# Designs tried in a protein design run: peptides against a protein of PDB entry 3T6J. Part 58

Target 1, 375 residues: chain A of PDB entry 3T6J
Amino acid sequence: PIVESYIGFIESYRDPFGSRGEFEGFVAVVNKAMSAKFERLVASAEQLLKELPWPPTFEKDKFLTPDFTSLDVLTFAGSGIPAGINIPNYDDLRQTEGFKNVSLGNVLAVAYATQREKLTFLEEDDKDLYILWKGPSFDVQVGLHELLGHGSGKLFVQDEKGAFNFDQETVINPETGEQIQSWYRSGETWDSKFSTIASSYEECRAESVGLYLCLHPQVLEIFGFEGADAEDVIYVNWLNMVRAGLLALEFYTPEAFNWRQAHMQARFVILRVLLEAGEGLVTITPTTGSDGRPDARVRLDRSKIRSVGKPALERFLRRLQVLKSTGDVAGGRALYEGYATVTDAPPECFLTLRDTVLLRKESRKLIVQPNTRLE
Target 2, 372 residues: chain A of PDB entry 3T6J as posed
Amino acid sequence: PIVESYIGFIESYRDPFGSRGEFEGFVAVVNKAMSAKFERLVASAEQLLKELPWPPTFEKDKFLTPDFTSLDVLTFAGSGIPAGINIPNYDDLRQTEGFKNVSLGNVLAVAYREKLTFLEEDDKDLYILWKGPSFDVQVGLHALLGHGSGKLFVQDEKGAFNFDQETVINPETGEQIQSWYRSGETWDSKFSTIASSYEECRAESVGLYLCLHPQVLEIFGFEGADAEDVIYVNWLNMVRAGLLALEFYTPEAFNWRQAHMQARFVILRVLLEAGEGLVTITPTTGSDGRPDARVRLDRSKIRSVGKPALERFLRRLQVLKSTGDVAGGRALYEGYATVTDAPPECFLTLRDTVLLRKESRKLIVQPNTRLE

## One batch from the design tools (peptide; made by RFdiffusion4, then SolubleMPNN)

Design b1_p12_1_s1 (from b1_p12_1 with Y2F)
Fold by OpenDDE base, seed 5:
Formats: sequence, structure tokens, C-alpha cells
Structure b1_p12_1_s1 (fold): chain B 375 residues (1-375), chain A 12 residues (1-12)
Amino acid sequence: as target 1 above (375 residues)
Amino acid sequence: MFVAGDVYPVAP
């Protein structure tokens, strides 16, 4: 088998300032079949990048073909096991030197192992569909998240010699209609500037890219989905995201006004964006469980994903990218923290919902090293 | 990095 590994100070999610990497490592075996799908995605990446909702001037100048493989993890040493990886975690290096993508396939499989009777917060009519397509949709989401999420977008930079990597006279900010007024100076990085919100903000951008591009027929085709199956994959992917946004409340600490998990914070933000879109796209309804205690249901209107959801996500995603590209920390923080605030304001009453989420919390899954055999 | 909430829960 083809064995891959990495080790070092890599992910910075445990650093409150998002800069210092946690020492981690893994050993894994290449899944050739799934890797082939990701290679097809890579082959289409340059074209798919053009589908993202920002001008080419806000995209990387040169497409650097990355490596993308699916791996079955044998062992992982660290505080948490990811489903996907995009490295290095330095946007400046990603922009100039390239990057590598990895999907940890068997980790995803563990995430899919939810029993129907324990599946929370979904309508009964959605449960079977959700169970059926959660895995496949998550493969799509991870691929897009890593390759075209983390792998997309340009940072506007002025180097130590005063030279810009963009034309100050011609590049227009699509949000303001004006010339670019801020950028990264020499020595400034994404993490150094955006600091405490950098990780979650970037994850939110990447997740949003996944949702946005999963609507593209070519993406679904690459992963082997057509017709009704493709539509179901899309639906479940979006449904999973809005559900995750609700589940995210578990990782919020009201007393400290703090989020403890960057990805879950990101998913909550996306939920807020889609709720704000209105028009019945997403509905969260408090209910009473069979045990007589509080429960909730999340409903996503499939018919409104493209008409309501996509435009809302497009606008939001563009704003995320523009603020990131221009190094506008004030604007970025205002936008992101605005959506990341958790209050008990109606109609959602998120703090109350949090109590429900905690009440319905599932037991923590135990991930153990697999037993391997030779063929 | 992509982490599913189901596989990376943080204890409250």
C-alpha cells in the first residue's frame, strides 16, 4: 500500500490567537478509488475557481495544481482528528508555493455512523435521506472545502520594497465600487491580522465555498452523482450544514462569550446567514420530545436552495473574501462577530436552543486504531 | 482543516 504521513506543528486551532501550531502527526494509507475522484476535481479546479463569486482580480494570479489524496488513517496523534486537511496553513505560501489537500476518508465514515433513532433535530421525512446521503455529501463538501475553499482567493500584498501584487488603479472592490484601500503589508499575514477570528473566519469561508460550488453540476458529476441523486446530495449537504449550525451551540460558552471550536462557530455563522435570507429557506422549530422535554427541528426548503440560499450565500461569501483579500480586519471582525453572536433574542432564541442542544447531546464518539490485513 | 462536529466534540 501507499503510505503517507506528516508530523509537526501544523494546525493552529488550539491557539487562541490562531497562529501557533499544535504538534500533531498521522500515518495513513492511500485510498486509490476515492483519490481518483479528487484528482478529477483537481483537474477541474482552475475552471471551478472562476465560478466563485468574486472577480478574477480577487483570485490567485496563477493556478498551482495541488496534490489531493484520500487517506485511510491508521493512527493520528493530536487533540482532534480532521476530516480534511489543506496545508500549509499560511495563505502567503499557498498563494506563491502551492498546497496539498488530504481527505481522511475513514474519519468521515466514523462521522456518518449515527443511528437513526438517535439522529436529532431533523424531520422524520428527512432522516432516511439524510442517513443515506450524509456520507457522500460530506465527501463532496470536504473536497470542495479543502481544494476550492482553502485553496481559493488572493491576498493583496505590498512587499518590503513597496511593490503591490495588484494594480491599484484598476482593481475595484466589488462591495464598494471603489479602488482598493487596504492590503497586507510586509510581515503581515492572515493570522497575524485577523488573530482571534482568523481560523473560524477562514473555515466559514471554506464551508461556504463548499455549499456554493456543490450546486454546480460538474462537481456532482465528478463525484459520480447525476439526476435525482445529485439533487439529493445537494439537499443533504445543505441540510447537514444548517443542522450543524444548530449543533454548534454546544461549543459556545455563554459566560465567557467564547466559541470553543472554530468549525462549529463557522457553521453557526452560516446558519445565521441562511436564516437571515428568510423566505422560509430555513426554519428552526422548538418542539417537545417523546420524553416530554424540549426538542427542536430544523427544516430546509429544498426548492429554495437555489433561489434563496445561493444568492444569500453568494453575497456573504463575496464579502468574506473581499474583506480577507484587503486585510480589512475591522470590517471583517464586524461582519463575522455580528453573525457569531449568540443571544436569546426572538425569534430564534439561540441561548434557549442551546439548552435544548445540550439536553439532546449525543455521547462522544470513540475513535480507535483500525485492524489491518494484507490482501 | 475540516472537522466534523460529530467526530471532534469539545466537552462543555
Scores: peptide ipSAE 0.033, ipTM 0.762, DockQ to the pose 0.252
Fold by OpenDDE base, seed 4:
Structure b1_p12_1_s1 (fold): chain B 375 residues (1-375), chain A 12 residues (1-12)
Amino acid sequence: as target 1 above (375 residues)
Amino acid sequence: MFVAGDVYPVAP
């Protein structure tokens, strides 16, 4: 078998300031069959990057073809097991040297094992569809999230010699219509500047890229979905995200006004963005369960994903990228923390919904290290 | 990094 491994101080999720890496490592075996799909995605990456909602001046100057491999994890040492990885985590290296993507296939497979009777917060009519397409939609989302999410965008930098990696006179900020007013100085990084929001903010950007680009027919075709199947994958991917945004409330600590999981915070932010879009796109309705206790239902109007959801996500995603590129911490923090704030204000009453989420919480799955042998 | 909430086995 083809064996891959990595080890080191890699992920900074456990650092409140998002800078110090946790020591982790894995040993995995390449899944050749699934890797082929991601290789096709890589082959289209340069063109798909142009579909992202920011000017080319905010994208990497030169496309560097990355690797993308699906892996079956044998051993993982760390505080958490991811479903996908994009490394290195340093944006400057990503845009100048390149990067590698991996999907942890057998980790994703564990996520697919959802029992219908335990599936919370969905309408009955959506449950079978959700169960059927959750796995495939995850594959699409992870691929886009890693390759075209984390793998996209440019940081504007002034080096130690005073030189800019962009034309200061001609590059225009698409949000303000003005010349670029801020950038990263030598030694400044994404994590060092955006600090406490850096990890979650970046995950939100990557998740948003996934939702946005999964609407592109070429993407679904690459993964082998066409016609009605492709539309169902899109629907379930978006439905999963808005549901995840509700589930995310479990990871909010009201007493400390903080989030305990960066990805879940990101998903809540996306939910807030899509709720703000209005027009009946997303609806969260408090209900009463069969046990007579509080419950809730998330509804996503499939017919409004492209007409309402996509434009809302486009605007939001562009703002995320522009603020990231320009190192505008004040603007970025204001935007992101605004959407990440959890209150009990009507109509959503998120703190009340959090109580419902906690009430309906299922036991967490345990992932156990597998055994394997040569044939 | 991408992590599904329902498959994340431990608190980060």
Scores: peptide ipSAE 0.034, ipTM 0.774, DockQ to the pose 0.322
Fold by OpenDDE base, seed 2:
Structure b1_p12_1_s1 (fold): chain B 375 residues (1-375), chain A 12 residues (1-12)
Amino acid sequence: as target 1 above (375 residues)
Amino acid sequence: MFVAGDVYPVAP
């Protein structure tokens, strides 16, 4: 078997300033069969990057072919086990040196396990479809999230000698219609500038890329989905995201106005964006469970994903990228924290919904170290 | 990094 490992200070999710990495490490075995799917995605990455909703001037100057493998984790030392990884976590290095992607396949397999009777917050008519396609949709989302999410976009930089990595005279900010007015100076990084929101903001961008690009037929074809199956995978991927946005409320602390999980905060932000789009795209309905206690249902109108959802996500995703590229911390913070705010304002009444989420909370899934054997 | 559901623990 092919063995991969890494160890060191890597992920900074536990640092309030998003800068200091947690010491972690893993040993894993390459899953060759699953890796083949991601290799096909890598082969199409350069073309798919052009489908993202920002000008080429806001994308990497040169495509650097990354590695993407599916790994079965034998051991993972750290505070948590991810489903996917994109390293390094430095945008400048991603632009100039490249990056590596991994999917932790057996972690995803555990996450896929769902009992229908315990599945919360979905309409009964969606449960079977959700259970059927959650796994495949996750594969799509993780692949896009890592490869084309974290692997996309350009930071505008002025180096120590005063040289720019973009043409100041010709590059136009698509949001303002004006020339670029802000950038990263020498020594400034994504994490150093955006600090407390950097991690969650980037995860939100990556998740949004996944949702946006999964609508592209070529993406679904790469993963082996066509016709009705492809449409079901798209639907379940979007449905899972809006459901996750509701579940995210578990990780919000109202008393401190604090989010305790970067990815879940990101998913809540996406939910807010899609709710704001209106037109019946997403509906969250408070209900009463069979036990007589509060419950809720999330509904996503399949027919409005492309007509309502995609344009809303496109605008939002473009804004995320433009603000990131230009180092506009004030604008980025205003945008992101605005969507990340949790109140009890109608019609959603998110604080009330949070109580419902907590009431219906399920036990966290744990991964135990697996064993290996000869076949 | 992508986290599926609640696999990733809450920061202490």
Scores: peptide ipSAE 0.032, ipTM 0.761, DockQ to the pose 0.286
Fold by OpenDDE base, seed 1:
Structure b1_p12_1_s1 (fold): chain B 375 residues (1-375), chain A 12 residues (1-12)
Amino acid sequence: as target 1 above (375 residues)
Amino acid sequence: MFVAGDVYPVAP
């Protein structure tokens, strides 16, 4: 088998300022079949990048073909096992030198091993569909998240010599209609400027890219889905995201007004964006469980994903990128923290829903190193 | 990095 590994100070999620890396490492085996699907995605990446909702001037100047491999992890040393990885975690290097993507396939399989009777917060008529397609939809989401999420966008920079990597006279901010008024100075990075929101903000951007681009027919074709199956994968991917946004409340600490998990915060933000879109796209309904205790149901209207969901996500995603590109920390923080705020305001009453989420949560799954042998 | 947050929470 083909073996891959990495080791070092890589991810900064344990740093509240998003800058200092945690030491981690893994050893994994290549899944050739799934890797082939990701290679097809890579082959289409340059074209798919043009589908993202920002002007070419806000995208990288030159496409750099990355590697993408699906891995079955044998051992992972760190505080948490990821489902996917995009490295390096430096935007400037991603823009100028390239990057590598991996999907940890067996981690995905374990993460979504939930029994039907224990599956929370879904309508009964969605449960079987969800169970059937959650795996495949997550493969799609991870691929898009890593390759076209983290692998997209341009930072406007003035280098140490005073030169800009964009034309100040001609590049227009699509949100303001004006010339670019802010950028990264020499030595400034995404993490250094956006600090406490940098990780979650970037994960939110990447997740949003996944949801947005999974609507593209070519994407589902790459992963081998067509017709009704493709539509079901799309539906379940979006359904999973809105459900995750509700589940995310577990990781919010009201007393400290903070989030304890960057990805879950990101998913809550996306839920808020889609709820704001209105028109019956997403509905969260408090209910009473069979045990007589609080419960809830999340419903996503499939027929409104493209008509209501996509435009809402498009506008939001564009704003995320524009604020990121221009280094507009004040605007970015205002936007992101606005959606990340958790209150008990009607109609959602998120703090009340949080109690329901905590009541219904399952025990954390334990990942155990598998047995391996040579034959 | 993509993490299944419900299974793998990350402490700040």
Scores: peptide ipSAE 0.034, ipTM 0.768, DockQ to the pose 0.264

Design b1_p12_1_s2 (from b1_p12_1 with Y2F D6E)
Fold by OpenDDE base, seed 1:
Parts: structure tokens; sequence; C-alpha cells
Structure b1_p12_1_s2 (fold): chain B 375 residues (1-375), chain A 12 residues (1-12)
């Protein structure tokens, strides 16, 4: 078998300021079959990057072909096991030296194990479809999230000598129509500038890239889905995201007005964006469960994903990227924290929904690291 | 890093 490993101070999710890495490491075995699918995605990455909703001037100057491998993790030392990884976590290195992507396939497989009777917050007519396509949709989302999410975008930088990595005279901010007015100075990084919101903000951008690009026919074809299957994968991917946004409320602490998990905060933000789009795209309905206690249902109108959802996500995603590229912390914080705010205001009444989410909370799943044997 | 919400362990 082909074995891969890494070790070091890699992820900063446990740092409130998003800067200090947690020491972690893993040993994993390459899944060749699944890696082949991701290789096809890599082969199309340069073209797919052009489909993202920002000008080429806000994208990397030159595409550097990354590796993308599906891994079955044998051992993982750290506070949490990811489903996908994009490294290094330094934007400057990603832009100039390249990056590597991995999907931890057996971690995803654990997530695939959903029992219908325990599946919460979905309409009954969606449950079977959700169960059927959750796995495949995750493969698509993780691939896009890592490769084209974390692997996309440019930071505007002025180096120590005063030189810019962009043309100040010709590059236009697509949101304002004006020249670029802010950038990163020497020594400033994404994490150092955006600090407390950096991790969640970046995860939100990456998740949004996944949802946005999964609508592209070429993406689904790369993963082997066509026709009705492709549409079902898209639907379930979006449905999973809006459901995750509701589930995310578990990770909000009202007393401290803070979030305890960056990815879940990001998913809540996306839910808020799609709810704001209106027009019946997403509906959250409080209900009463069979036990007589509070419950809820999330409905996504499939027919409005492209007409309502995509434009809303496009505008939001572009704003995320523009604010990131220009180092506009004030604007970025205002935008992101606005969508990340949890109140009990109608019609959603998210704090009340949080109580429902907690009431319907499933027991914590444990991931047990396997042994290997030769047969 | 992508983490499925149902799979990601939460520190107690």
Amino acid sequence: as target 1 above (375 residues)
Amino acid sequence: MFVAGEVYPVAP
C-alpha cells in the first residue's frame, strides 16, 4: 500500500485568534480508486477556477497543479479528525509554492452511516434521497471545498520593498467599481488580520465555493454523475448544507455570544444567506414530534436552487473574496458577524430553534482508529 | 479543512 503521513503544528481552529497551530499528525493509506476521481477534478481545476464569481485579478496569478489524494486514515493524533485537508495553511505559500489536498475517505464513510429513523429535521419525502446521495454529495463537496475553495483566491500584498503583487492602476474592485484601496502589508497574514473570524470566514468561503461550483455540469461529470443522478446529488448537497446550518446551533453559546466550531458557524452563515434570498428557497418550520415535543423541518425547493440560491450565493461569495483579498477587516467582520448573529427574532426564532436542536441531539459518535492485517 | 458536523468531535 501507499502510505502518507504528516505531523506538526498544522490547524489553528482551537486558537481563538486563528493563528497558533495545534500539534497533530496522521498515518494513512492511499485509496487509489477514489484518488482517481480527485485527479480528474485536479485536471479541470484551472478551468473551474475561472467559474468562480470574481475577476481573474482576484485569483492566483498562475495556477500551480496540486496533488489530491483520497486517504484512509489509520491513526490520527489531534483534537478532531477532518474529512478533508488543504495544506499549507499559508496563503502566500499557496500562491507561490503550491498546495496539497487530501480527502479522508473513511472519515466520510462514518458520516455516511445514517439511520433513517434517527435522521432529524428533514421532510419524510427527502429522507430516502438524502440517505442515498449523502455520501456521493460529500465527495463532491469535500473535493470542491479543499481544491477550489481553500485553493482559490489571491491576497493583495505590498512587500517590504513597497512593491505590489497587483497593478494598482488597472485592478478594479468589483463591489465598488473603484481601484483597490486596501491590502496586506509585509508580515500581515489572513489569520493575523481577521483573527477571531478568520477560520470560520475561510470555511464559509470554501463551503460556498462547493455549493456554487457543484452546480456546474462538468463537476458532476467528473465524479461520474449525469442526468437525474447529477441533479439529485446537487439537491442533496444543498439540502445537507441548509440542514447543517440548523444543526450548527448546537455549537452556539448564547451566554457568551460565541461559536465553538468554525465549520458549523460557517454553515449557519450560509443558511442565513439562503434564507435571506427568500422566494421559498429555504423554509424552516417548527413542528411537534411524535413524542409531543418540539421538532422542526427544513425544506429546500429544488426548483429554486439555480434561480434563487445560486445568485444569492454568488453575490455573497464574491463579497467574501473581495473583502479577503483586500484585507478589509472592518467590512469583512461586519458582513460575516451580521450573518453569524443568533437571535430569537421572528420569523426564524433561532434561539428557540436551538432549544429544539438540542432536544433532538443525537448521541456523540466515536471514531475508532482501525488496525490493519494481511490476509 | 472540511469536517462533517456529525463526525467532528467536540471537546467537552
Scores: peptide ipSAE 0.036, ipTM 0.776, DockQ to the pose 0.295
Fold by OpenDDE base, seed 3:
Structure b1_p12_1_s2 (fold): chain B 375 residues (1-375), chain A 12 residues (1-12)
Amino acid sequence: as target 1 above (375 residues)
Amino acid sequence: MFVAGEVYPVAP
């Protein structure tokens, strides 16, 4: 078998300032069959990057073909086990040197094991569809999240010699209609500038890319879905995201006004964006469970994903990228923290919903990593 | 890094 591993100070999610990495490592075996699907995605990546909602001037100057491999994890040492990875985490290196993507396939497989009777916050009519397509939709989301999410976008930089990696006279900010007025100076990075919101902001951008691009027929075709199946995969992917946004409230601490998990904060932000779009796209309804205690249901109108959801996500995603590219910390913080704010204001009453989420919380699953041997 | 929040909510 083909064995892959990595080790070192890699992820900075546990650093409040987003700078210091946690020591992490894994050993895994390549899944050749699943890797083939991701290779097809890589083959289409250059074209798919053009579908993202920002001008080419805000995208990488040249396409660098990355590796993308599906892995079955044998052992993982760290505070959390990811479903997918994009490394290195330094945007400048991603732009100039390239990057590698991995999907941890057996981790995803474990995540797919959901019992129908324990599935919370979904309408009964959606539960079977959700269970059926959660796995496949997750494969699509992870692939897009890593390759075209983390792997997309350009940082505007002025180097130590004063040279810019963009034309100051011709590049226009699509949000303002003006020339570029801010950038990263020598020694400044995404994490150093955006600090406390950097990790969650970037995860939100990557998740948004996944939702946005999964609407493209070519993406679904790459993963082997056509016709009604493709539409179901899209629906379940979006449904999973809005449900995750509700579940995210578990990781908010009202007393400290902070989030304890970057990805969950990101998913809550996306939920807020899609709720703001209105027009019946997303509805969260408080209910009473069979036990007589508070419950809730999330509904996503399938027919409004393209007409309402896509345009809302497009505008939001473009703003995320433009603010990231220009190093506009003030604008980025205002935008992101605005959507990440949790109050009990109607109609959503998120703090009240948080109580419901906590009440319906399932026990934490433990991952046991077995001993593997050759015969 | 992508994390399945329902199963693996704690990400490094």
Scores: peptide ipSAE 0.040, ipTM 0.789, DockQ to the pose 0.275; fails the geometry check
Fold by OpenDDE base, seed 5:
Structure b1_p12_1_s2 (fold): chain B 375 residues (1-375), chain A 12 residues (1-12)
Amino acid sequence: as target 1 above (375 residues)
Amino acid sequence: MFVAGEVYPVAP
């Protein structure tokens, strides 16, 4: 088998300021079959980047073909095991030196172990479909999230010599219609500027890219889905995201007005965006469980994903990217924290829903090192 | 980094 590993100060999610890496490492075996799918995705990446909702001037000038491999994890040492990785976690390096992507395939499989009777917050008619397609949809989402999410977008930079990596006279901010008015100066990075919101903001951007591009037929074809199956994968991917946004409330601490998990905060933000879109796209309904205690249901209208969801996500995703590219911390923080705010305001009453989420919380899963055999 | 909430339901 082909063995891959990494070790070092890599992920910064445990740093409140998003800058200092946690020491971690893994040993894994290459999944050749799934890696082949990701290679096809890589082969299409340059074209798919053009489908993202920002001008080419806000995309990387030169496409650097990354490595993308699916891995079955044997051992992972760290505070948490990811489903996918994009490294390095420095946008300046990603832009100039390139990056590597991995999908931790067997970690994803653990997420699929939820029993139907324990599956929370979904309509009964969605449960079987959700169970069937959660795995495949996750493969799509992780691939897009890592490769085209984290791997996309340009940072506008003025170097130490005063030179810009963009044409100040011709590049137009698509949100304002004006010339670019802010950028990263020498020594400034994404994490240093956006600090406490940097990690979650970037995860939100990456997740949004996944949702947005999973609508593209070529993406679905790469992963082997066509026709009704492709549509079901799309639906379940979006459904999973809005459900995750609700589940995210577990990781919010009201007393401290603090989020404890960057990805879950990101997913809550996406939920808020899609709720704001209205028109019946997403509905969260408080209910009463069979035990007589509070429950809830999330409904996503499949027929409105493209007509309502996609445009809403497009606008939001473009704003995220523009603010990121221009280093507009004030604008970015205002936008992101606005959607990340958790109150008990109607109609959603998120703090009340949080109580329901906590009440219905699933048992923590234990990830155990697998046994291996030679063929 | 991608972390599924159901896979990593633990606050860092």
Scores: peptide ipSAE 0.034, ipTM 0.775, DockQ to the pose 0.269; fails the geometry check
Fold by OpenDDE base, seed 2:
Structure b1_p12_1_s2 (fold): chain B 375 residues (1-375), chain A 12 residues (1-12)
Amino acid sequence: as target 1 above (375 residues)
Amino acid sequence: MFVAGEVYPVAP
């Protein structure tokens, strides 16, 4: 078997300022069969990057072919085990040196396990479809999230010698119609500038890339989905995201006005964006469970994903990228924290919904170190 | 990094 490992100070999610890495490590075995799908995605990555909703001037100057491997984890030491990884966590290095992607396949397999009777917040008519396609849709989302999410976009930089990595005279900010007015100076990084929102903001961008690009037929074909199956995978991927946005409320602390999990905060932000789009795209309906206690249902109108959802996500995703590229912390913070705010304002009444989420909370899954066998 | 909400450990 092919064995991969890493160890060191890698992920900074536990640092409030998003700068200091947590010490972690893993040992894993390469899953060759699953890796083949991601290799096909890598082969199409350069073309798919052009489908993202920002000008080429806001994308990396040169495509650097990354590795993408599916791994079965034997052991993982750290505060949390991810489903996917994109390293390094430095945008400048991603631009100039490249990056590596991994999918932790057996972690995803555990996450796929869902009992129908315990599945919360979905309409009954969606449950079977959700159970059927959650796994496949996750493969799509994780692949896009890591490779084309974290692996996309350019930071505008002025180096220590005063040279720019973009043409100041010709590059136009698509949001303002003006020349670029802000950038990263020497020594400034994504994490150092955006600080407390950097991790969640970047995860939100990556998740949004996944949702946006999963609508592209080529992406679904790469993963082996066509026709009705492809449409079902798209639907379930979007449905899972809006459901996750509701579940995310578990990780919000009202008393401190803070989020305890960067990915969940990101998913809540996406939910807010899609709710703001209106037109019946997403509906959250408070209900009463069979036990007589509060419950809720999330509904996503399949027919409005492309007509309503995609344009809303496009605008939002473009804004995320433009603000990131230009180092506009004030604008980025205003945008992101605005969507990340949790109140009890109607019609959603998110604080009330949070109580419902907590009431319906299921025990967290645990991953135990597996064994290996000779076959 | 992509994290599945159901399996990601979060500090209290």
Scores: peptide ipSAE 0.034, ipTM 0.770, DockQ to the pose 0.307; fails the geometry check

